# Designs tried in a protein design run: peptides against a protein of PDB entry 5JNO. Part 40

Target 1, 112 residues: chain A of PDB entry 5JNO
Amino acid sequence: MVAKFQPPPEYQLTAAELKQIVDQSLSGGDLACRLLVQLFPELFSDVDFSRGCSACGFAAKRKLESLHLQLIRNYVEVYYPSVKDTAVWQAECLPQLNDFFSRFWAQREMED

## One batch from the design tools (peptide; aimed at target 1 V37 R103 F104 E111)

Design b1_p28_7_s1 (made by RFdiffusion4, then SolubleMPNN; from b1_p28_7, 11 letters changed)
Fold by OpenDDE base, seed 2:
Structure b1_p28_7_s1 (fold): chain B 112 residues (1-112), chain A 28 residues (1-28)
Amino acid sequence: as target 1 above (112 residues)
Amino acid sequence: SFSLRDFAQLSREQQQEVLDRLLAELAS
């Protein structure tokens, strides 16, 4: 028996917080993008997380990692159970997440 | 409108405004 995926405490949304996002969402893909911004604002920042660590030099990547996607999917499925089907997730949410994330950085790059 | 360079420093409401614009553009 596989235990339910549990997010770290910093990524645990209350029912009220999730409901607020859902009320603003038009679809599962829309909800996914809103969750991305709400849960992981650091992915939209130029902050160099390695600045304070000269020893390791590691910095956060500007990419959507599997953990990010899994956390988002877990919340989306609460209101859109169909995304439990991987085919639905890959058709309705994953492309929207990638397009949104790419569009953000593309437009940001065009800003002076 | 708000600059995407400042997105992480915006308030939640301001971030939502930016998000709405981007999502609308994607839907077009």
Scores: peptide ipSAE 0.542, ipTM 0.919, DockQ to the pose 0.840
OpenDDE base, seeds 1, 3, 4, 5: peptide ipSAE 0.539, 0.541, 0.542, 0.539; ipTM 0.919, 0.918, 0.919, 0.919

Design b1_p28_7_s2 (made by RFdiffusion4, then SolubleMPNN; from b1_p28_7, 12 letters changed)
Fold by OpenDDE base, seed 4:
Structure b1_p28_7_s2 (fold): chain B 112 residues (1-112), chain A 28 residues (1-28)
Amino acid sequence: as target 1 above (112 residues)
Amino acid sequence: SYDLRDFARLSEAQQQEVLDRLLAELRM
């Protein structure tokens, strides 16, 4: 048996919240993108941690990491069980997620 | 551009509005 999906508390969606997102989604890939925005708003922040700091030189990285993708996939599987197949996940969801995330930041860079 | 730092603090209706706009713009 595989352990039941148990996300960290800060990334827990209620059944009603997930259903609402699903109702607005047109596909598994679309659902994945909507979940990305809902679960991880911090990835879309323009916070500059180096503002006013001449010593640290630290800059926030904008990365969509494996853990983010794993959590999204677990939620998508609830309504699109076909994404349990890695080939389907890689063909239908990953390209859309990466494209969505990349284009978002590309637009922000042009507008700023 | 829209700052999403406070996205999680918005109401569900406001969140959906922001999401719809962003997704629409990215698909154009």
Scores: peptide ipSAE 0.085, ipTM 0.697, DockQ to the pose 0.415
OpenDDE base, seeds 1, 2, 3, 5: peptide ipSAE 0.021, 0.078, 0.076, 0.079; ipTM 0.605, 0.687, 0.697, 0.653

Design b1_p28_7_s3 (made by RFdiffusion4, then SolubleMPNN; from b1_p28_7, 11 letters changed)
Fold by OpenDDE base, seed 5:
Structure b1_p28_7_s3 (fold): chain B 112 residues (1-112), chain A 28 residues (1-28)
Amino acid sequence: as target 1 above (112 residues)
Amino acid sequence: SYDLRDFASLSEEQQQEVLDRLLAELAA
Protein backbone atom coordinates (compact mmCIF):
# COMPACT_ATOMS: atom_id res chain seq x y z
CA MET B 1 0.00 0.00 0.00
CA VAL B 2 1.36 3.39 -1.07
CA ALA B 3 1.54 6.01 1.66
CA LYS B 4 -0.57 9.13 1.19
CA PHE B 5 1.44 12.01 -0.26
CA GLN B 6 2.02 14.72 2.31
CA PRO B 7 3.20 18.11 1.09
CA PRO B 8 6.18 19.75 2.79
CA PRO B 9 5.12 22.25 5.47
CA GLU B 10 6.03 25.23 3.26
CA TYR B 11 3.59 23.98 0.59
CA GLN B 12 0.68 23.07 2.86
CA LEU B 13 -2.44 25.05 2.00
CA THR B 14 -5.30 25.56 4.43
CA ALA B 15 -8.85 24.93 3.31
CA ALA B 16 -9.44 28.68 3.19
CA GLU B 17 -6.35 29.33 1.06
CA LEU B 18 -7.27 26.59 -1.38
CA LYS B 19 -10.86 27.79 -1.60
CA GLN B 20 -9.68 31.29 -2.45
CA ILE B 21 -7.61 29.99 -5.36
CA VAL B 22 -10.48 27.76 -6.53
CA ASP B 23 -12.89 30.69 -6.47
CA GLN B 24 -10.57 32.54 -8.85
CA SER B 25 -10.30 29.57 -11.22
CA LEU B 26 -12.36 28.88 -14.34
CA SER B 27 -11.33 25.25 -14.89
CA GLY B 28 -9.11 22.48 -13.62
CA GLY B 29 -6.32 23.60 -15.91
CA ASP B 30 -6.69 27.20 -14.81
CA LEU B 31 -6.63 26.08 -11.18
CA ALA B 32 -3.46 24.11 -11.82
CA CYS B 33 -1.69 27.17 -13.23
CA ARG B 34 -2.78 29.35 -10.32
CA LEU B 35 -1.55 26.72 -7.87
CA LEU B 36 1.79 26.62 -9.68
CA VAL B 37 2.30 30.34 -9.10
CA GLN B 38 1.06 30.34 -5.51
CA LEU B 39 2.91 27.23 -4.32
CA PHE B 40 6.22 27.70 -6.12
CA PRO B 41 7.02 31.40 -6.58
CA GLU B 42 10.72 30.46 -6.53
CA LEU B 43 10.29 28.92 -10.00
CA PHE B 44 9.47 32.39 -11.33
CA SER B 45 12.40 34.26 -9.79
CA ASP B 46 15.49 35.58 -11.53
CA VAL B 47 18.72 34.55 -9.88
CA ASP B 48 21.53 37.05 -10.37
CA PHE B 49 24.90 35.72 -9.25
CA SER B 50 26.39 39.17 -9.66
CA ARG B 51 23.97 40.32 -7.01
CA GLY B 52 25.47 39.24 -3.72
CA CYS B 53 28.12 36.66 -2.94
CA SER B 54 29.29 34.86 -6.06
CA ALA B 55 31.00 32.20 -3.96
CA CYS B 56 27.81 31.21 -2.14
CA GLY B 57 25.29 32.04 -4.86
CA PHE B 58 22.72 29.48 -5.96
CA ALA B 59 20.72 29.37 -9.17
CA ALA B 60 17.16 28.18 -8.73
CA LYS B 61 16.13 25.45 -11.14
CA ARG B 62 13.64 26.66 -13.73
CA LYS B 63 12.12 23.22 -14.17
CA LEU B 64 8.82 21.61 -13.27
CA GLU B 65 9.66 18.47 -11.33
CA SER B 66 7.50 15.43 -10.65
CA LEU B 67 6.97 16.45 -7.03
CA HIS B 68 5.74 19.88 -8.11
CA LEU B 69 3.23 18.32 -10.48
CA GLN B 70 2.09 15.72 -7.97
CA LEU B 71 1.47 18.35 -5.32
CA ILE B 72 -0.54 20.50 -7.73
CA ARG B 73 -2.56 17.48 -8.85
CA ASN B 74 -3.40 16.57 -5.26
CA TYR B 75 -4.96 19.98 -4.69
CA VAL B 76 -6.76 20.02 -8.04
CA GLU B 77 -8.32 16.63 -7.21
CA VAL B 78 -10.12 18.17 -4.24
CA TYR B 79 -12.44 20.14 -6.54
CA TYR B 80 -11.96 18.23 -9.81
CA PRO B 81 -11.95 14.53 -8.89
CA SER B 82 -11.83 13.55 -12.56
CA VAL B 83 -8.10 14.38 -12.66
CA LYS B 84 -7.51 11.23 -10.60
CA ASP B 85 -7.69 9.65 -14.02
CA THR B 86 -4.22 10.06 -15.53
CA ALA B 87 -5.67 10.53 -19.01
CA VAL B 88 -7.76 13.47 -17.79
CA TRP B 89 -4.80 14.98 -15.93
CA GLN B 90 -2.63 14.72 -19.06
CA ALA B 91 -5.32 16.21 -21.31
CA GLU B 92 -6.76 18.96 -19.13
CA CYS B 93 -3.98 20.14 -16.81
CA LEU B 94 -0.47 19.17 -17.93
CA PRO B 95 -0.59 20.94 -21.31
CA GLN B 96 -1.79 24.16 -19.69
CA LEU B 97 0.86 23.98 -16.96
CA ASN B 98 3.62 23.40 -19.49
CA ASP B 99 2.42 26.15 -21.82
CA PHE B 100 2.02 28.66 -19.01
CA PHE B 101 5.44 27.97 -17.51
CA SER B 102 7.26 27.92 -20.85
CA ARG B 103 5.58 31.10 -22.06
CA PHE B 104 6.50 32.90 -18.87
CA TRP B 105 10.20 32.22 -19.32
CA ALA B 106 10.08 32.73 -23.08
CA GLN B 107 8.75 36.23 -22.46
CA ARG B 108 11.49 36.90 -19.91
CA GLU B 109 14.16 35.75 -22.35
CA MET B 110 12.84 38.08 -25.04
CA GLU B 111 13.13 41.01 -22.65
CA ASP B 112 16.68 40.20 -21.52
CA SER A 1 18.18 44.97 -22.45
CA TYR A 2 15.14 45.25 -20.19
CA ASP A 3 15.43 43.53 -16.81
CA LEU A 4 12.17 42.49 -15.21
CA ARG A 5 11.86 42.51 -11.45
CA ASP A 6 11.59 39.14 -9.78
CA PHE A 7 8.05 37.84 -10.03
CA ALA A 8 8.20 36.86 -6.38
CA SER A 9 9.07 40.43 -5.40
CA LEU A 10 5.88 41.78 -6.97
CA SER A 11 2.77 42.51 -4.95
CA GLU A 12 -0.06 40.01 -5.03
CA GLU A 13 -2.00 42.32 -7.33
CA GLN A 14 0.90 42.65 -9.73
CA GLN A 15 1.46 38.89 -9.71
CA GLN A 16 -2.21 38.36 -10.50
CA GLU A 17 -1.97 40.77 -13.42
CA VAL A 18 0.91 38.83 -14.94
CA LEU A 19 -0.91 35.55 -14.36
CA ASP A 20 -4.13 36.83 -15.93
CA ARG A 21 -2.29 38.08 -19.00
CA LEU A 22 -0.55 34.78 -19.59
CA LEU A 23 -3.69 32.75 -18.93
CA ALA A 24 -5.62 34.94 -21.35
CA GLU A 25 -3.09 34.15 -24.05
CA LEU A 26 -3.65 30.44 -23.45
CA ALA A 27 -7.41 30.85 -23.71
CA ALA A 28 -7.23 32.83 -26.98
Scores: peptide ipSAE 0.162, ipTM 0.744, DockQ to the pose 0.516
OpenDDE base, seeds 1, 2, 3, 4: peptide ipSAE 0.155, 0.031, 0.090, 0.067; ipTM 0.747, 0.646, 0.716, 0.680

Design b1_p28_7_s4 (made by RFdiffusion4, then SolubleMPNN; from b1_p28_7, 14 letters changed)
Fold by OpenDDE base, seed 5:
Structure b1_p28_7_s4 (fold): chain B 112 residues (1-112), chain A 28 residues (1-28)
Amino acid sequence: as target 1 above (112 residues)
Amino acid sequence: SYDLRDFAKLSEEDQMAVLDELLAELRM
């Protein structure tokens, strides 16, 4: 059996913090995108950012990595338990995350 | 409209505004 994933302290959200994000969200996919911005602001900056978590390891610039996706999914599952099904996660959340992240950088790179 | 190059420097409120705009565009 796989042990329950414990987020690093810098990525630990309280119930109140998570509820605030959920209240702003229209769907599981929407929630996932909001969590992406809230949890990993460093992915939206040109500055190399480390939160001092050795367990996070290498963080590729401008790339969503498995650890990012795992953390987001864990929080989404709290209010959208259907995403525990990998097929649902891949249909409802993962495409939205990738599209949002790609669109952000595409638009940023086209700015004057 | 916001300059995304300054996204990380925006207030949380303004970051949410940018996020909402981007998400709206994806729904079109």
Scores: peptide ipSAE 0.440, ipTM 0.887, DockQ to the pose 0.795
OpenDDE base, seeds 1, 2, 3, 4: peptide ipSAE 0.397, 0.436, 0.395, 0.397; ipTM 0.875, 0.886, 0.872, 0.874

Design b1_p28_8 (made by RFdiffusion4)
Pose (drawn by RFdiffusion4):
Structure b1_p28_8 (pose): chain A 97 residues (1-46, 62-112), chain P 28 residues (1-28)
Amino acid sequence: MVAKFQPPPEYQLTAAELKQIVDQSLSGGDLACRLLVQLFPELFSDRKLESLHLQLIRNYVEVYYPSVKDTAVWQAECLPQLNDFFSRFWAQREMED
Amino acid sequence: SVDESHTELIEKLLAAETYDEMKALAYE
């Protein structure tokens, strides 16, 4: 309806790059976690799993798991997995010391 | 399983020294 949306260049993946991540993904949720690592490594260094970031991941995930266009599917599968992956990463880091 | 994959991914992610290493994990 309104405009062409494109992510910033640093978050743009080629179709080939996206296909490769998908090929290694076990599920839509795993794909979502792998995309979080590839797209936003700055989120893992010294939370900001904020809406724009999550929507970008969802947009990529929907290319191969179109049922994720249903917000209930996104909330049931991908979103809990992303938040638990992120929480676990940071707790693991907290506990190193 | 997904849980085992995420455990291994998190371990590798915590061991990564650069963003490039982190990005490469998505392709393992």

Design b1_p28_8_s1 (made by RFdiffusion4, then SolubleMPNN; from b1_p28_8, 12 letters changed)
Fold by OpenDDE base, seed 4:
Structure b1_p28_8_s1 (fold): chain B 112 residues (1-112), chain A 28 residues (1-28)
Amino acid sequence: as target 1 above (112 residues)
Amino acid sequence: SEAERFEELIRRLLAARTAAEMRALAFE
């Protein structure tokens, strides 16, 4: 038996917060994209959110990493248990996440 | 459609200037 996943405190969502996001989501993929925005706003900005503290350090990344995807998947599973199946996750959520993220940065670069 | 919703979300994200503003979009 594998221990239940526990997200880091900075990525902890209450049941009420998650429910609110779910209420605005049309699908598991939609939910995944909204969770991406909620949990990792730093991935959508070049703004140094920690500029007020030189000791903190901040570098925005334009890349979805395994940890990002894992955290999102764990929350999506709460309301869409089918994504526990890797095939379903890869068919329903991953393509939408990647497409959403890539489209965002493509448009950001075009506007610069 | 879902595609249209994503485009709208992207549009709003492009206009956002703070983490708080971005996170708020997840609930809309």
Scores: peptide ipSAE 0.641, ipTM 0.948, DockQ to the pose 0.915
OpenDDE base, seeds 1, 2, 3, 5: peptide ipSAE 0.636, 0.640, 0.639, 0.634; ipTM 0.948, 0.948, 0.948, 0.947

Design b1_p28_8_s2 (made by RFdiffusion4, then SolubleMPNN; from b1_p28_8, 13 letters changed)
Fold by OpenDDE base, seed 3:
Structure b1_p28_8_s2 (fold): chain B 112 residues (1-112), chain A 28 residues (1-28)
Amino acid sequence: as target 1 above (112 residues)
Amino acid sequence: SVDERFERLIKRLLAAKSDAERRALAFE
């Protein structure tokens, strides 16, 4: 028998939680950034989140992976169906996600 | 693997997404 997968609470959003985040968002790009923080808070941690991963053996990289982006996009398109179009996703959401993430770490580097 | 866990998570969250879509219609 296959064990039931139970992800940590930090990776889960209920319908009510999603609605709450949407109500706080000003745009699709803003929603994407808020989802990034809510779904993957470990990407903003000083701790090497990959440290101790026996499966990958790679050092933690401060990057947004395809699976992170895909999960975010799946929720964004519920309220902004236009992001189903890759061109719209690349113009409205990806630049804001990358800029937000990059600026966060750039600021942290300056504080050192 | 990490990828397998993410894939399972996505499937579960897609079910939640469907529920969110239904609720969104109620707000109109």
Scores: peptide ipSAE 0.140, ipTM 0.653, DockQ to the pose 0.029
OpenDDE base, seeds 1, 2, 4, 5: peptide ipSAE 0.097, 0.081, 0.080, 0.049; ipTM 0.572, 0.590, 0.589, 0.602; seed 1 fails the geometry check

Design b1_p28_8_s3 (made by RFdiffusion4, then SolubleMPNN; from b1_p28_8, 15 letters changed)
Fold by OpenDDE base, seed 5:
Structure b1_p28_8_s3 (fold): chain B 112 residues (1-112), chain A 28 residues (1-28)
Amino acid sequence: as target 1 above (112 residues)
Amino acid sequence: SEAARFEQLIARLLAARSAAEMRALAFE
């Protein structure tokens, strides 16, 4: 038996909040990207990636980790149950998330 | 289009000055 995934308190969305995001989304991929912004704004900041070591100035790689993706998928699944199928998740949501995140950082780095 | 929506969202994120501002964009 597989236990239900329980998000940490800082990543909890109410039904109303999730519904608002869904209402603004055109697809599962669109929803996933909006959830990324809502749940993990720290991934769009250089400051948060340098937190790994303030003393040595280390900056962590800007990437979406499995825990980020799993949490997003759990919320997307509520309104797009087809993403319970990994093949669907990898075709309809994951590429959009990676592309969106990559494009953001590409443009942000052009400003520096 | 979805592509246009993503471009707009990225543009707004680039202009955001706080986590709160970024999160708010998810609802627009």
Scores: peptide ipSAE 0.651, ipTM 0.950, DockQ to the pose 0.952
OpenDDE base, seeds 1, 2, 3, 4: peptide ipSAE 0.644, 0.162, 0.649, 0.250; ipTM 0.949, 0.708, 0.950, 0.744

Design b1_p28_8_s4 (made by RFdiffusion4, then SolubleMPNN; from b1_p28_8, 12 letters changed)
Fold by OpenDDE base, seed 2:
Structure b1_p28_8_s4 (fold): chain B 112 residues (1-112), chain A 28 residues (1-28)
Amino acid sequence: as target 1 above (112 residues)
Amino acid sequence: SVEERFQQLIDRLLAAKTPAEMRALAFE
């Protein structure tokens, strides 16, 4: 028996929380981007908030890693089961995540 | 449109000052 992928406690959303995000989403890709913001806000900051120091702390890693994507996909599947198909995930959600994330940082760099 | 919604989310993220503020945007 293969165990269900279980996120760490800090990334465990309740059904109510997930439903609330879904209600604001227009597509699986939209949902994925909102989940990215909800689960990994540190990816949208130059500062690692866990360090508690904006001046001496480590910069947040500006990269979407496999674990980020895997967690997001697991939640998206709840309401968009078609993303269980990798081809669908790669066509509908993954490009949206990458584009959203890249656009954010491109615009952030323009402000600096 | 979906594109406008993405840009709105980005704009709000750019203005957010704390992780809590950022997370809250997912529900708006």
Scores: peptide ipSAE 0.687, ipTM 0.955, DockQ to the pose 0.922
OpenDDE base, seeds 1, 3, 4, 5: peptide ipSAE 0.686, 0.686, 0.687, 0.687; ipTM 0.955, 0.955, 0.955, 0.955

## One batch from the design tools (peptide; aimed at target 1 R34)

Design b1_p29_1 (made by RFdiffusion4)
Pose (drawn by RFdiffusion4):
Structure b1_p29_1 (pose): chain A 97 residues (1-46, 62-112), chain P 29 residues (1-29)
Amino acid sequence: MVAKFQPPPEYQLTAAELKQIVDQSLSGGDLACRLLVQLFPELFSDRKLESLHLQLIRNYVEVYYPSVKDTAVWQAECLPQLNDFFSRFWAQREMED
Amino acid sequence: SLDEAREKALETLEEMNEEAEAAEEEAEE
């Protein structure tokens, strides 16, 4: 309806790059976690799993798991797995010391 | 530093997947 949306260049993946990540993904949730690592490594250094970031991941995930267009599927499968992956990463880091 | 962050995040994801697979094997038994 309204406009062409494109992510910033630093978050743009080629179709080839996206296909490779998908090929290694076990599920839609795993794909979502792998995309979080590839697209946003700055989120893992010294939370900001904020809405624009999550929507970008969702947009990529939907290319191969179109049922994720249903918000209930996104909330049932991908979103909990992303938040738990992120929580677990940071707790692991907190515990190193 | 970003590559190291990626490696650590991917290690966390591998650990979670291995735990999920072990839990499925135990449930099948």

Design b1_p29_1_s1 (made by RFdiffusion4, then SolubleMPNN; from b1_p29_1, 19 letters changed)
Fold by OpenDDE base, seed 2:
Structure b1_p29_1_s1 (fold): chain B 112 residues (1-112), chain A 29 residues (1-29)
Amino acid sequence: as target 1 above (112 residues)
Amino acid sequence: DLEEAKRRALAVLDEMEAERRLEELLEAL
């Protein structure tokens, strides 16, 4: 039996919140990118995460991790059920997520 | 802070969306 993914409470969107994001989105891939920003703004921050976690000694990496992608995909599936197909997810959403994330940090690197 | 990070991220996303919209408009002509 496949265990249902349960997001942490801080990542639980209401139907109204999700609808607002959807209304701003042009496609499933675009929705994925907007969800990335709304759910994980820390991935776009210059803040050093090591300052907040002296106990673990590990700094959070600026990368899209499997858990981030899994959570985003679960929300995208609500309005775009076709992304349940891994091939569709990899063709429509992952490239846009990667391009968006890469473009963001490439621009930041040029500004510094 | 995180809010500023969100604003910057959304600005980049808006630019990318604008580019896609332009491409779609050109294809529709």
Scores: peptide ipSAE 0.656, ipTM 0.920, DockQ to the pose 0.859
OpenDDE base, seeds 1, 3, 4, 5: peptide ipSAE 0.656, 0.653, 0.652, 0.654; ipTM 0.919, 0.919, 0.918, 0.919

Design b1_p29_1_s2 (made by RFdiffusion4, then SolubleMPNN; from b1_p29_1, 12 letters changed)
Fold by OpenDDE base, seed 3:
Structure b1_p29_1_s2 (fold): chain B 112 residues (1-112), chain A 29 residues (1-29)
Amino acid sequence: as target 1 above (112 residues)
Amino acid sequence: SLEEARERALAVLDEMQEEEEEEERLEEE
């Protein structure tokens, strides 16, 4: 039996914190994007990419990595269990995450 | 700051979601 993945302490959300984000979300894809911002604000900063976990070796970079996506998916599944299906995750959440992340940095580039 | 980055990110997200809501509405008509 494979043990369930546990997020680093820096990326653990309480039930109340998760509910607050869900209450602001319009869909599973929207929730995924809001979780991205909540869990990894450093991905949207030009300066501070220092946040990470010394214990597990996790370090945020200016890119969406597999571990980011896995953590987000774990939380999305709580309220949108359909994303347990990889096809649903790839159709509903991944495109929105990538589009959102790309749009953000495209706009920032235009402002410079 | 990280908080400022978060606010900017959420603003972009809100704009994106407004576009998606409009698209869904048009598909239902």
Scores: peptide ipSAE 0.626, ipTM 0.893, DockQ to the pose 0.852
OpenDDE base, seeds 1, 2, 4, 5: peptide ipSAE 0.625, 0.626, 0.624, 0.626; ipTM 0.893, 0.893, 0.892, 0.893

Design b1_p29_1_s3 (made by RFdiffusion4, then SolubleMPNN; from b1_p29_1, 15 letters changed)
Fold by OpenDDE base, seed 2:
Structure b1_p29_1_s3 (fold): chain B 112 residues (1-112), chain A 29 residues (1-29)
Amino acid sequence: as target 1 above (112 residues)
Amino acid sequence: SLEEARQRALAVLDEMQAEAAAERLEELL
């Protein structure tokens, strides 16, 4: 059997915490974006990344990396199992994540 | 701070939600 991906302890959400985020979400894509903010607030900060994962060698950069997306996807799948299908993930979640992240930093650039 | 960053991010997300909601409404009309 393939081992289930387990997030680092610092990114482990309880059922209650995840439920709260889900209750605020309007869709799978929206949930993905909210998870991005909650799990990786440092990606939206000018401050250098201080919450890294030494065990997985995760080096925090101000960009959406595969590891970020994989972790988010794992949580989204709990309530939107359809995203287990890569085509659904790419159609429903990735575009919103990329658009959201790009919009954020584009606005910041305009603010100097 | 990280909290301020989070708040700014959520504000952008809210804007996206509003736009998407408006588009969905228009599609139903």
Scores: peptide ipSAE 0.650, ipTM 0.914, DockQ to the pose 0.879
OpenDDE base, seeds 1, 3, 4, 5: peptide ipSAE 0.649, 0.649, 0.649, 0.649; ipTM 0.913, 0.913, 0.913, 0.913

Design b1_p29_1_s4 (made by RFdiffusion4, then SolubleMPNN; from b1_p29_1, 11 letters changed)
Fold by OpenDDE base, seed 4:
Structure b1_p29_1_s4 (fold): chain B 112 residues (1-112), chain A 29 residues (1-29)
Amino acid sequence: as target 1 above (112 residues)
Amino acid sequence: SLEEARRRALEVLEEMQAERAAAELEAAL
């Protein structure tokens, strides 16, 4: 059996924290986007900030990478088990994540 | 700051979700 994905300590959410985000979420896709903001605020900042994790493999400061998506998916699965199906993940969550991230930086580019 | 970044990000998210909701409603009509 493949080992369960374990998030780095700086990206761990308590059950209470996760539930709070879930309670604010409209859907699985919305939850995914909210998790993106909560877990990786540096992806939305103009400040050159890096979390103190050298072992997690995150390298890009303004790009949505596979490791970001993998971690988010693991949390979403807690309340939306259907996203364990890759087809569901790709239909319900990935499009919203990519759209959200693109919209954010497109808007910021226009305002600057 | 990171807090300001989060706030701005959530504002964009809320706008996006509003558009999605409107589109779904229109498609249902």
Scores: peptide ipSAE 0.675, ipTM 0.932, DockQ to the pose 0.840
OpenDDE base, seeds 1, 2, 3, 5: peptide ipSAE 0.674, 0.675, 0.674, 0.674; ipTM 0.932, 0.932, 0.932, 0.932

Design b1_p29_2 (made by RFdiffusion4)
Pose (drawn by RFdiffusion4):
Structure b1_p29_2 (pose): chain A 97 residues (1-46, 62-112), chain P 29 residues (1-29)
Amino acid sequence: MVAKFQPPPEYQLTAAELKQIVDQSLSGGDLACRLLVQLFPELFSDRKLESLHLQLIRNYVEVYYPSVKDTAVWQAECLPQLNDFFSRFWAQREMED
Amino acid sequence: ETEEAELEEEALEALLEEATELGRAIEEA
C-alpha cells in the first residue's frame, strides 16, 4: 500500500547470502537465530532485541517460511527461540567470569 | 527423536560460539 521498505545497507543481504544461511538452517527458529548473528553482531559485544531488529529478521525468515507471516507462528516458533538464544548467549558470557 | 534433539543442541552450541567470536572481534577492533 504505502512505500518500499528497504533495510539500511549494512543489514541488506543478497538473495545468495540469504539462501546460504537458509541452507544451513535446521528450522525457522534456527534461521532466525543465524540471521540475528549475521545481521546484528554489535548486539553481542560490550536487551536491544528491539522491535525494528526483530521485524527485519522476521522479514527475511518469511521469504522461506511464509507461514511466519502469521504472527501466532512467529510468536510460537521464532520469537521464543530468538529470545532464549540471546538470553543463553549473555548468561554464558556472564558466567565466564 | 533423541538424535534430532542432539543435533539441534550441537548446532545451537556452534552458533553461540560464532556469536561470541563476532562479539569479541568487535570489542578488539

Design b1_p29_2_s1 (made by RFdiffusion4, then SolubleMPNN; from b1_p29_2, 18 letters changed)
Fold by OpenDDE base, seed 5:
Structure b1_p29_2_s1 (fold): chain B 112 residues (1-112), chain A 29 residues (1-29)
Amino acid sequence: as target 1 above (112 residues)
Amino acid sequence: SAAAEAARRAAEEALLAEAAALGEMLEEE
């Protein structure tokens, strides 16, 4: 028996919330990008999480982690079951997520 | 905060740009 993936409480969407995002989406890849913004606004903030740590000198880098991607994929699968196929996920969703995220931060870097 | 609001607005604009690009690709098919 494979355990059902359960997102953390802070990343739970109701059926109505997900439906609203889906209605705004043009494709599975577009849905993935919209979910990225809605689920993980912290990835787009100017907040430096390492600001409070003067001792470590670590500069917080904003990256899409495997957990973020898996969580998005789980929601996308509800309305686009084809992304259960890894090849489809890698062709339709991952490139769009990466392009969107990279473009956002490239733009912000130019403004700084 | 004002900074958080600015970031959200920027994210929205980027998302809209991505959606527009996807729309153009779909129209070409």
Scores: peptide ipSAE 0.135, ipTM 0.699, DockQ to the pose 0.056
OpenDDE base, seeds 1, 2, 3, 4: peptide ipSAE 0.090, 0.125, 0.126, 0.120; ipTM 0.656, 0.695, 0.691, 0.699

Design b1_p29_2_s2 (made by RFdiffusion4, then SolubleMPNN; from b1_p29_2, 17 letters changed)
Fold by OpenDDE base, seed 5:
Structure b1_p29_2_s2 (fold): chain B 112 residues (1-112), chain A 29 residues (1-29)
Amino acid sequence: as target 1 above (112 residues)
Amino acid sequence: SSSAAALRAAHEEALLAEARAKGEMLEEA
């Protein structure tokens, strides 16, 4: 038997909560971006955190990690099973997540 | 601060780029 990924309680969505987000989404990539905002609002905070990242000087737990991406992918798979294929996930969802996140912080940079 | 925001954005972009190249680290073997 292989272990199935289980999200922490604070990131566990009910079927109703997930459906609400899906109903607002236009595609798998769009759903991924909406899940990013809803699940991990701390990634969009301008609060300075404790040092811990060797590259940027901030705590790693406040940064986007593989665990965050896996959580998003697991929820997207419920309504878009094609993203179970890694090639599809990398082509359809990851670029949109990257563009959305980059644009968000680019806008904040212009406003600060 | 603009500097802090820029560093965070660059860090996250690097992680996403790595994910595109290697796939999800937490996927089962």
Scores: peptide ipSAE 0.152, ipTM 0.694, DockQ to the pose 0.031
OpenDDE base, seeds 1, 2, 3, 4: peptide ipSAE 0.119, 0.145, 0.148, 0.133; ipTM 0.705, 0.695, 0.700, 0.719; seed 1 fails the geometry check

Design b1_p29_2_s3 (made by RFdiffusion4, then SolubleMPNN; from b1_p29_2, 17 letters changed)
Fold by OpenDDE base, seed 5:
Structure b1_p29_2_s3 (fold): chain B 112 residues (1-112), chain A 29 residues (1-29)
Amino acid sequence: as target 1 above (112 residues)
Amino acid sequence: SSSERERRERHMEELLEEARAKGEELERA
């Protein structure tokens, strides 16, 4: 039997930290976007985090991976249990995440 | 640079505000 999903230590939020983000959110999709920013700032930077630190790992690529989405979904489910339904997740949260991320980088590509 | 970081932060905040606005609309409807 597969063990219950647990976030890696570097992506674990305390109840207080999660509550702070929730207090700023008005929907599951909104919460998802805020979690994306808070959990994965490396996705919004060109900084090579492996530089000068072998323990930091390689720089993140400019894409939302399954692990990112699963982590976000797990936290969203705490306050929006309906997203446990994949159809709800795909309708309410996933499109907003993709839109948020793509629009962020679209602007940066225009500036560069 | 500082200016680049500021622009990125402003753009991120704008997008988050839009996400909030969508949530607000869904909550009212």
Scores: peptide ipSAE 0.600, ipTM 0.912, DockQ to the pose 0.094
OpenDDE base, seeds 1, 2, 3, 4: peptide ipSAE 0.600, 0.597, 0.599, 0.597; ipTM 0.911, 0.910, 0.911, 0.911

Design b1_p29_2_s4 (made by RFdiffusion4, then SolubleMPNN; from b1_p29_2, 17 letters changed)
Fold by OpenDDE base, seed 3:
Structure b1_p29_2_s4 (fold): chain B 112 residues (1-112), chain A 29 residues (1-29)
Amino acid sequence: as target 1 above (112 residues)
Amino acid sequence: SSMEERLRREHMERLLEEARARGEMLERA
């Protein structure tokens, strides 16, 4: 049998923390976006890592990776079981996540 | 800085409101 997925410790929410986010959410897509902000604040940072490291010049990419999305989906499905259906996840939550994330950085670019 | 964090939070809150306005139809269990 396949073992149940366990979130990494740094991204594990307590029931109380998740409940608080849910109480602030009005839909599954809204919940997904709020989880994105709460779980992964590093994705919204202005820090230029390539500037800070002369040895490697590494800069973190502003990208929603599969692990980010899977973690968010796992929490969303607790209160919105329909997102267990991939078609529903792709139609209702993923577009909202992508739009939210893209708009954040697009607006920041215009302000530069 | 604390000021930068506050500004980011305010900006993200505006974006969240825009997301809500899209009218997602998923029902809560």
Scores: peptide ipSAE 0.262, ipTM 0.798, DockQ to the pose 0.096
OpenDDE base, seeds 1, 2, 4, 5: peptide ipSAE 0.117, 0.196, 0.138, 0.097; ipTM 0.715, 0.768, 0.749, 0.699; seed 5 fails the geometry check

Design b1_p29_3 (made by RFdiffusion4)
Pose (drawn by RFdiffusion4):
Structure b1_p29_3 (pose): chain A 97 residues (1-46, 62-112), chain P 29 residues (1-29)
Amino acid sequence: MVAKFQPPPEYQLTAAELKQIVDQSLSGGDLACRLLVQLFPELFSDRKLESLHLQLIRNYVEVYYPSVKDTAVWQAECLPQLNDFFSRFWAQREMED
Amino acid sequence: ELEEELETLMEEHESQTELIETLLEQLKE
């Protein structure tokens, strides 16, 4: 309807890059976590799992798991897993010391 | 069916462990 949306260059993946991540992914949720790591490593250094970030991940995930276009599928599979992956990463870091 | 679901959850958990360990190693560098 309205416009062409493209992510910033630093978050743009080629089709080849996307296919490779998918090939290693066990599930839609795992793909989503792998995309979080590839696209947003700054989120893991010294939360900001904010809406634009999550939507970008969802957009990539939908290329190969089109049922994720249904918000209920996104919320039932991918979104909990992303938040739990992120919470676990940070708790692990908090506990190192 | 329940055994297959449990194997899938274990495999997802191991994958997440491996990703987190890689990220923590990269932060130590």

